# Ledger of designs, part 159: peptides against a protein of PDB entry 4ASU

Target 1, 270 residues: chain A of PDB entry 4ASU
Amino acid sequence: ATLKDITRRLKSIKNIQKITKSMKMVAAAKYARAERELKPARVYGVGSLALYEKADIKTPEDKKKHLIIGVSSDRGLCGAIHSSVAKQMKSEAANLAAAGKEVKIIGVGDKIRSILHRTHSDQFLVTFKEVGRRPPTFGDASVIALELLNSGYEFDEGSIIFNRFRSVISYKTEEKPIFSLDTISSAESMSIYDDIDADVLRNYQEYSLANIIYYSLKESTTSEQSARMTAMDNASKNASEMIDKLTLTFNRTRQAVITKELIEIISGAA
Target 2, 83 residues: chain B of PDB entry 4ASU
Amino acid sequence: FTFASPTQVFFNSANVRQVDVPTQTGAFGILAAHVPTLQVLRPGLVVVHAEDGTTSKYFVSSGSVTVNADSSVQLLAEEAVTL

## One batch from the design tools (peptide; made by RFdiffusion4, then SolubleMPNN)

Design b2_p18_6_s2 (from b2_p18_6, 9 letters changed)
Fold by OpenDDE base, seed 2:
Structure b2_p18_6_s2 (fold): chain B 270 residues (1-270), chain C 83 residues (1-83), chain A 18 residues (1-18)
Amino acid sequence: as target 1 above (270 residues)
Amino acid sequence: as target 2 above (83 residues)
Amino acid sequence: MEEALKRFQEKIAEQAAA
């Protein structure tokens, strides 16, 4: 490689390093906010899921319609955040299909669609875009819930798949159940709940769905920002190492060029 | 007893004596060993009676309340403020 | 030879400045 080539490459990598460092700082700021907002959201969301866990709601085997909701975002450069969700969605879809279930998919965030488009395009009902630019609000979750409920697709049960935040260096893809109003209403385990009006139950389920979606969005956002921060840090370190290597190469090449030119001068060949 | 909004936690798995909640079907008090039920909140006052005799008041907008068979209670309000 | 030396000196100076 010529000195010119090395210099050009050095400049390019230095610029990349500046960008990755900047992105790291942005991700760090967003992460700090997301983590703070996740604390109450987790209590709220886990509280909403408590009914389903305690009531042990079962879907009859004759019911065949299953909805999978994958939660991520539109934004890249966050490691395996999107692929982990997509992988679990694929696995779940395959398992359900093997069990003779009809599977439909909803993507929260455009990245899910991007990954699954070729293999699962026919199963997609809707993809929610414009996710990840701002922190998710309960209003956002409510909109998603309402759109789902009004989509006209009748499901018996479903799964919401998202990345749960563990720590700044760790997340885990998890699945939580969602149930249709009909499934809840017909569940034997619900008989212990006294005199529930049908309208009350419907409204309750609407809140429940919104709550779960909100929770999943908050977990996903925190996980994503943390992962992005880590990815950008790693990229910055890698760039630094490459700069060091190229600098050494540059110095060696420069010395070689100088030596060659001196020899040419001394020998009279030039 | 858990009482939270999306943005704030008021009680997290706490033991309380009684919780008065405003529901669409009417206000009712949740006591120890209350029968399992599901209700939807209407705008109104939540009153939490602690075991030590202290009373806390909150205003809630909407949401849900769940009383489970294990006596756990989840009060989940869309918006809530301390009074 | 003098021209070559001059070119060399210029090149060294440019590389040192870079």
Scores: peptide ipSAE 0.008, ipTM 0.826, DockQ to the pose 0.004
Fold by OpenDDE base, seed 1:
Structure b2_p18_6_s2 (fold): chain B 270 residues (1-270), chain C 83 residues (1-83), chain A 18 residues (1-18)
Amino acid sequence: as target 1 above (270 residues)
Amino acid sequence: as target 2 above (83 residues)
Amino acid sequence: MEEALKRFQEKIAEQAAA
């Protein structure tokens, strides 16, 4: 490689490093905000799930319609955030299909659709786009919940799949249950909750769904920003190492060129 | 007793004496060993009576309240503010 | 030879200034 080639490559990698460093800083700022907002959201979301856990709501085996909601975003450059969710969605869909269930999919964020489009396009009900530019709000979750409930798809049971935030360096893809109004109302374990008006139960379920979606979005966002920060840091470090290697190569090549020119002068060839 | 909005936590697994909640079916007080119930909140006043006798007041928008068989309570408001 | 030396010196000076 000529000195010019090495210099051009160095310039390119330095520019990449500058971009990745900038992206890291942006991700860090977004992560800090997301983590702060996740604290109350987690209490809120876990509180909403408490009924389903404590009442041990089960779907009868004869019920066949299952909904999978995958939660991620539209934005890339965040490591395995999207692929982890998609992988679990695929696994769940396959298991349910093998059990004779009908499976439909909702994607929160365009990346889920991008990954699953070829293999699962016929199973998608809807994909929600424009996720990840701004922190998700409860209003956003409510819109998603309402659209799902009004979609006309009468699921019996569902699964919401998202990345739960553990730490700045760790997330875990998790699944939480979603139940239809009919499933909740018919559950034997719900008999202790007597004298509940049907309208009240419906409204309660709407809030529950919105709450769970909101929670999942907040967990996903925090996980994504942390993963992006880590990915950009790793990219910056890799660029730095490459710059160092190329700089050494440049220096060696330069010395060789100088030596050659000196020999030519001494030999009288110029 | 857990009382939270999407953006703020007021109580997290706390022990309280009584919680008065505004529901669509009417306002009621949740005491120890209250029967399990599910209710939807209407805009109104939440009053939390602590074990030490202190009373805290909150204005809430819509939301839900759950009283479980184990006497745990989840009060989840879309919006809530301290008064 | 003198011109080649001059060019060489200029090249070294440019590399030292960069």
Scores: peptide ipSAE 0.008, ipTM 0.820, DockQ to the pose 0.004
Fold by OpenDDE base, seed 4:
Structure b2_p18_6_s2 (fold): chain B 270 residues (1-270), chain C 83 residues (1-83), chain A 18 residues (1-18)
Amino acid sequence: as target 1 above (270 residues)
Amino acid sequence: as target 2 above (83 residues)
Amino acid sequence: MEEALKRFQEKIAEQAAA
């Protein structure tokens, strides 16, 4: 490689390193905020899920329509955040199909669609874009919930798949159930709950869905920012190592060029 | 008893004497061993009566309240503020 | 910028695999 080539590469990598360092700092700030906002969101979301766990809502086997909601974002450079969700979605879809279920998919974030479009395009109902630029709000979750409910797909049960935040260095892709109004209304385990007005139950279910979506978004966001921070840190370190290697190569090449020039001068061949 | 909004937790698995909630069907008090029920919140006043006799007041917007068979209660408001 | 970063990551991954 010529000195010019090495210099060009060095400059490029140094620029990348600056970018990755900057992105790391941005991700760190967003992570810190996301983590703070996740604390109440967990209580809120887990509270909504508590009913389903305590009531042990089961979907009858004859009910075959299943909705998968994958939660991620539009933004890349966050390690395996998107691929983990997509992988679990694929697995779940395959398992459900093998069980004779009809599967439809909703993607929260464009990255889900990007990964699954070729293999699951016919199963996609809708993809929500413009996710991840700002921290998710309950309003955002409500919009998604409303769109889902208005999609016209009459699912019996569903799965929301998202990355649950564990720590700054760990997340886990998890699945939580969602149920249609009909499934909840018909569940035998719900009989212990006093006669609930149909309108009340509908509204309750709408809030429940929004709550769960909100929770999933908050978990996903926190996980994503943490993963991005880690990814950018790793990229910065890798860039640093490459810079060091190229610098050594540059120095060696420079000396070789100088030596060659000196020989040419001394030999009179110049 | 759990009482939270998306952005704030007021009570997390706390023991309380009574919680008065505004629902679409009317306000009702949740006491110990209340029958399981699901309700939707209407904008209004939530009053939490602690075991020590202290009362706390909150304004809530929309949301849900769940009373489970195990006497656990989840009050989840879209918006809530301490009054 | 994102594409450049992606390409960079790919190159690093290729070098680590080589």
Scores: peptide ipSAE 0.026, ipTM 0.878, DockQ to the pose 0.011
Fold by OpenDDE base, seed 3:
Structure b2_p18_6_s2 (fold): chain B 270 residues (1-270), chain C 83 residues (1-83), chain A 18 residues (1-18)
Amino acid sequence: as target 1 above (270 residues)
Amino acid sequence: as target 2 above (83 residues)
Amino acid sequence: MEEALKRFQEKIAEQAAA
């Protein structure tokens, strides 16, 4: 490589490093907020799931319609956040298909669609875009829930797949169940909940769905911002190492060029 | 007893004496060993009676309340404020 | 800018895998 080539590369990497450092700071700020907002959201969301855990809601095996909701965002540069969700979605879809289930997919965030479009395009019902620019609100979750309920797809059960936040350095892709109103109403385990009005149950289920979606969004957001912060930090470090290496190469090359020029001068070949 | 909104936690797995909730079917008091039920909240007053006799009042907009067989209660309000 | 960053990350990942 010529000195010019090395210099150009150095400049490029230095610019990238500046960008990654800036992105790290932005991600850090968003992460801090997301983590604070996740605390109540987790209590709220886990509370909403308590019924399904305690009542041991089961879907009959003869029911074949399954919905997979993948929760991510539109924004890249966050490590394995999107691919992790997509991987689990693929695995779940394959397992369900092998079990003779009909599978439909909803993507929350454009990145899910981007990853799965080629292989699962026919299974997508809808993709929600414009996710990840602002912290998710309960209103956002309600919109998604409403859209799902109005989609016309009469699923029997579903799964919501998202990254659960563990720590600044750790997240885990998890799945939580979603049940249709019919599945809940027909569940034998629900018999202990006597005298539930059908309208009440419907409304309850709508809230439950919104609650779970909201929870998943908050977990996903926190995980994403943390992962982005880490990814940008790693990118910055890698850039730094590359800068150091290229600087050494530059210095060596410069010395070689000087030496060559001196030899040419001395030899009269210049 | 868990009482939370999307943005705030008021009670997290706490022991309380009684919780009065405004439901679509009417206001009712949740006592220890209340029968399992699912209800939807209407806008109104939630009153939490602590074991120490302290009473706390909250206004809720909407939401759900679950009373489980194990006497656990999840009161999940879309919006809630302390009064 | 995002595309450039993505390319950079991909390149780094390729180098790390190598």
Scores: peptide ipSAE 0.025, ipTM 0.881, DockQ to the pose 0.012

Design b2_p18_6_s3 (from b2_p18_6, 11 letters changed)
Fold by OpenDDE base, seed 4:
Structure b2_p18_6_s3 (fold): chain B 270 residues (1-270), chain C 83 residues (1-83), chain A 18 residues (1-18)
Amino acid sequence: as target 1 above (270 residues)
Amino acid sequence: as target 2 above (83 residues)
Amino acid sequence: MEEARKQFQELLAQRAAA
């Protein structure tokens, strides 16, 4: 490689390093916010899920329509955040299909669609885009919940798949159940609850879905920002190492060029 | 008793004497061993009566109330503010 | 939900003004 080539490469890598460092800082700030906002969101979301656990809501085997909601974002450069969700979605879809279930998919965030479009295009109902630019709000979750309910797909049971935040260095892709109004209303375990007005139950379910979606978005966002921060840190370190290597190569090459020039001068060949 | 909004937790698995909630079907008091029920909140006043006799008031928008067989209660409001 | 939000905000505004 010529000195010019090495210099160009050094400049390029240094620029990348600057970008990755900047992105790391941005991700760190977003992560810190997301983590703070996740605390109440967990209480809220887990509180909503508590009914399903306590009531032991089960979907009858004869019910075949299953909805998978994959929660991610539009934004890249966050390691395996999107691929982990997509992988679990694929696995779940395959398992459900093997069990004779009909599977439809909703993607929250464009990255899910980008990964699954080729193989699962026919199963997608809708993809929500413009996810991840700002922290998710309950309003955002409500919009998604409403769109889901208005999709016209009469699912019996669903799975919301998202990355649960564990720590700054760890997330886990998890699945939580969602149930249709009919499934909830027909569940034997719900018999212990007083006669619930159908309208009340419908409204309750709307909130439940919004709550769960909101929770999943908050978990996903926190996981994503932490993963991005880590990815950018790793990229910055890798760039640093490459800069060091190239700098050494530059110095060696420069000395070789100088030596060659001196020999040419001494030999009179120049 | 758990009472939270998406952005704030007011009570987390706390023991309380009574919670008065505004529901679409009417306001009701949740006491110990209240029968399991599901309700939807209407905008209104939530009053939490603690075991120590302290009464706290909150204004809530909409949301859900769950009373479980195990006497656990989840009050989940979309928006809530202390008064 | 949206209607409830509106009502809530209106009630909040009324109380803040009192």
Scores: peptide ipSAE 0.095, ipTM 0.913, DockQ to the pose 0.055
Fold by OpenDDE base, seed 3:
Structure b2_p18_6_s3 (fold): chain B 270 residues (1-270), chain C 83 residues (1-83), chain A 18 residues (1-18)
Amino acid sequence: as target 1 above (270 residues)
Amino acid sequence: as target 2 above (83 residues)
Amino acid sequence: MEEARKQFQELLAQRAAA
């Protein structure tokens, strides 16, 4: 490599390092906010899931329609955040298909579609875009919930797959169940709940779905910002190491060029 | 007893004496060992009676209330404010 | 949901005016 080539590469890497450092700071600010907002959202979301856990709602095995909702965002540069969700979606879809179930997929965030489009395009019902620019609100979750309920796809059960936040250095891809109105209403375990009007149950389900989606979005956002912060930190460190290596190479190459020039001068071969 | 909105937690697994909730079918009081039920909230007043005799009032928009067989209660309001 | 939110806001406004 010529001195010019090395210099060009050094400049490029230094620019990348500046960008990654800036992105790290932005991610850190978003992470701090997301973590604060996750605390109440987790209580709220876990509270919504309590019924399904306590009532042990199960879908009959003869029911074949399954919905997979993958939750991520539109934005990259966050490590394995999107790929982890997509991987679990693929695994779940394959397992369900092997069990003879019909599987449909919904992507929350464009990155899910980007990853799964080639292999699962026929299974996609809808993809929600414009996710991750702003912190998710309950209104956003409600819109998604309503769209799902109005999609005309009569699923029996579903799975919402998202990254649960553990710490600044750790997230876990998790799955939570989604049940159709028919599945909830027909569940034997629901018999202990007295005098539930059908309209009340329908409305309750709408809230439940919105609550779970909201919770998943908050977990996903916190995980994503944390992962992005880490990814940008790692990128900045890697850039630093490359700069050091290239600087050494530059110095060695410079010395070699000088030596060559001196030899050419001495030999008269210039 | 858990009472939360998407943005605020008022009670988290707390022991309370009674919770009065506004539902679409009417207001009812949730006491200890209340029969399991699912209800949808209407805009109105939630009154929480603590074991120490303290009474707290909240105004809620909409949401859900779940009374489970284990006497756990989840009051999940879309919006809630302290009065 | 939307109607409930509207009613909620109206009730809040009424209480603040009282």
Scores: peptide ipSAE 0.047, ipTM 0.895, DockQ to the pose 0.056
Fold by OpenDDE base, seed 2:
Structure b2_p18_6_s3 (fold): chain B 270 residues (1-270), chain C 83 residues (1-83), chain A 18 residues (1-18)
Amino acid sequence: as target 1 above (270 residues)
Amino acid sequence: as target 2 above (83 residues)
Amino acid sequence: MEEARKQFQELLAQRAAA
């Protein structure tokens, strides 16, 4: 490589390093906010799931329609955040199909669609875009919930798949159940709940779905920002190492050029 | 008893004497060993009566309330403010 | 939900004005 080539490459990598450092700082700020907002959201979201856990709502085996909601975002450069969700979605879809279930998919965030569209296009009902630019709000979750409920797809049960935040360095892809109104209303375990009319139950389900979606979005966002921060840090470190290596190469090459020029001068071969 | 909004937690697995909630079907008091029920909140006042006799008031928007067979209660409001 | 939210905001506004 010529000195010019090395210099050009150095400049390019230095620019990348500046960008990745900047992105790290932005991700760090977003992470800090997301983590703070996740604390109450987790209590809220886990609280919304308490009924389903305590009532042990089961879907009859003869019911075949299953909905998978994958939660991520539109934004890349966050390590395995999207691929982890997509991988679990694929696994779940395959398992359900093998069990003779009909599977439909909803993607929250465009990245899921980007990964799964080729192989699962026929299963996609809808993809929600414009996820991840701003922190998710309960309003956003409500919109998604309402659109799902109004989609006309009569699922029996479903799964929401998202990355649960564990720590700055760790997340886990998890699945939580979603039940249709009919499944909830027909569940034997729900018979103990008194004074529930159909309208109340419908409204309750709307809130429940919005709640779990909101929760999943908050977990996903926190996980994503943390992962992005880590990814950008790693990229910055890798760039630094490459800069060091190229700088050494530059110095060696420069010395070689000088030596060659000196030899040419001394030999008169100039 | 758990009472939270998406942005704030007011009670987390706390023991309370009574919770008065405004529901779409009417306001009712949740006592110890209340029968299991599901309700939807209407905008109004939530009153929490703690075991120590302290009474706290909250204004809530919409949401849900769940009373389980194990006497656990989840009050989840879209918006809530302390009064 | 939207109607309830509107009502809530109206009630909050009324209280803030009182």
Scores: peptide ipSAE 0.036, ipTM 0.896, DockQ to the pose 0.054
Fold by OpenDDE base, seed 1:
Structure b2_p18_6_s3 (fold): chain B 270 residues (1-270), chain C 83 residues (1-83), chain A 18 residues (1-18)
Amino acid sequence: as target 1 above (270 residues)
Amino acid sequence: as target 2 above (83 residues)
Amino acid sequence: MEEARKQFQELLAQRAAA
């Protein structure tokens, strides 16, 4: 490689390093906010899931319609965040199909659709776009919940799949149950709640779904920002190492050129 | 007793004497050993009576309240403010 | 939900004005 080629490559990598460093800082700021907002969201979300845990709601085996909601975002450059959710969605869909269940999919964030489009396009009901530009709000979750409930699609049981935040360096893809109004109302374990008006139960289910979606979005966002920060840090470090290697190569090449020129001068060839 | 909004936690697994909640079917007091129920909140006042005799008032919007068989309570409001 | 939110905000505004 000529000195010119090495210099051009160095300049390019240095520019990439500047971009990745800047993106790291932006991701860090968003992560710090997301982590703060996740604390109350966990209490709220776990509180909403308490009924399903305590009532042990079960779907009869004769019911075959299953909904999978995958939660991620539209934004890339965050490591395995999207592929992790998609992998678990594929696994769950395959297991349910093997059990003779009908599976439909909802994607929260465009990246889920991008990954699953070729293999699972027929199972998709809807994809929600414009996820991840701003922090998710309860309003956003409510819109998703209402759209699902008003879609006319009847499901018996479902699962919401998302990345749960563990630490700045760790997330885990998790699954939480979703139940239809009919499944909840017909569950034997709900008999202790039988004095509930049907309209009240419907409204309660709407809030429950919105709450779970909101919780999942907050976990996903925190995990994503953390993963992006890590990915950009790694990219910056890799760029730094490459700059060092190329700088050494440049110095060696420069010395070789100088030596050659000196030899040419001494020999009278130039 | 857990009382939270999406953005703020007021009580987390706390022991309380009584919680008065505004529901769409009417306001009622949740006491120890209250029968299991599910209710939807209407805009109104929540009053929490702590075991130490202190009373706290909150204004809430819509949401849900769950009373479980184990006497645990989850009060989840879309919006809530301390009064 | 939206209607309840509106009512809530109206009630808050009324209390702040009082």
Scores: peptide ipSAE 0.036, ipTM 0.897, DockQ to the pose 0.054

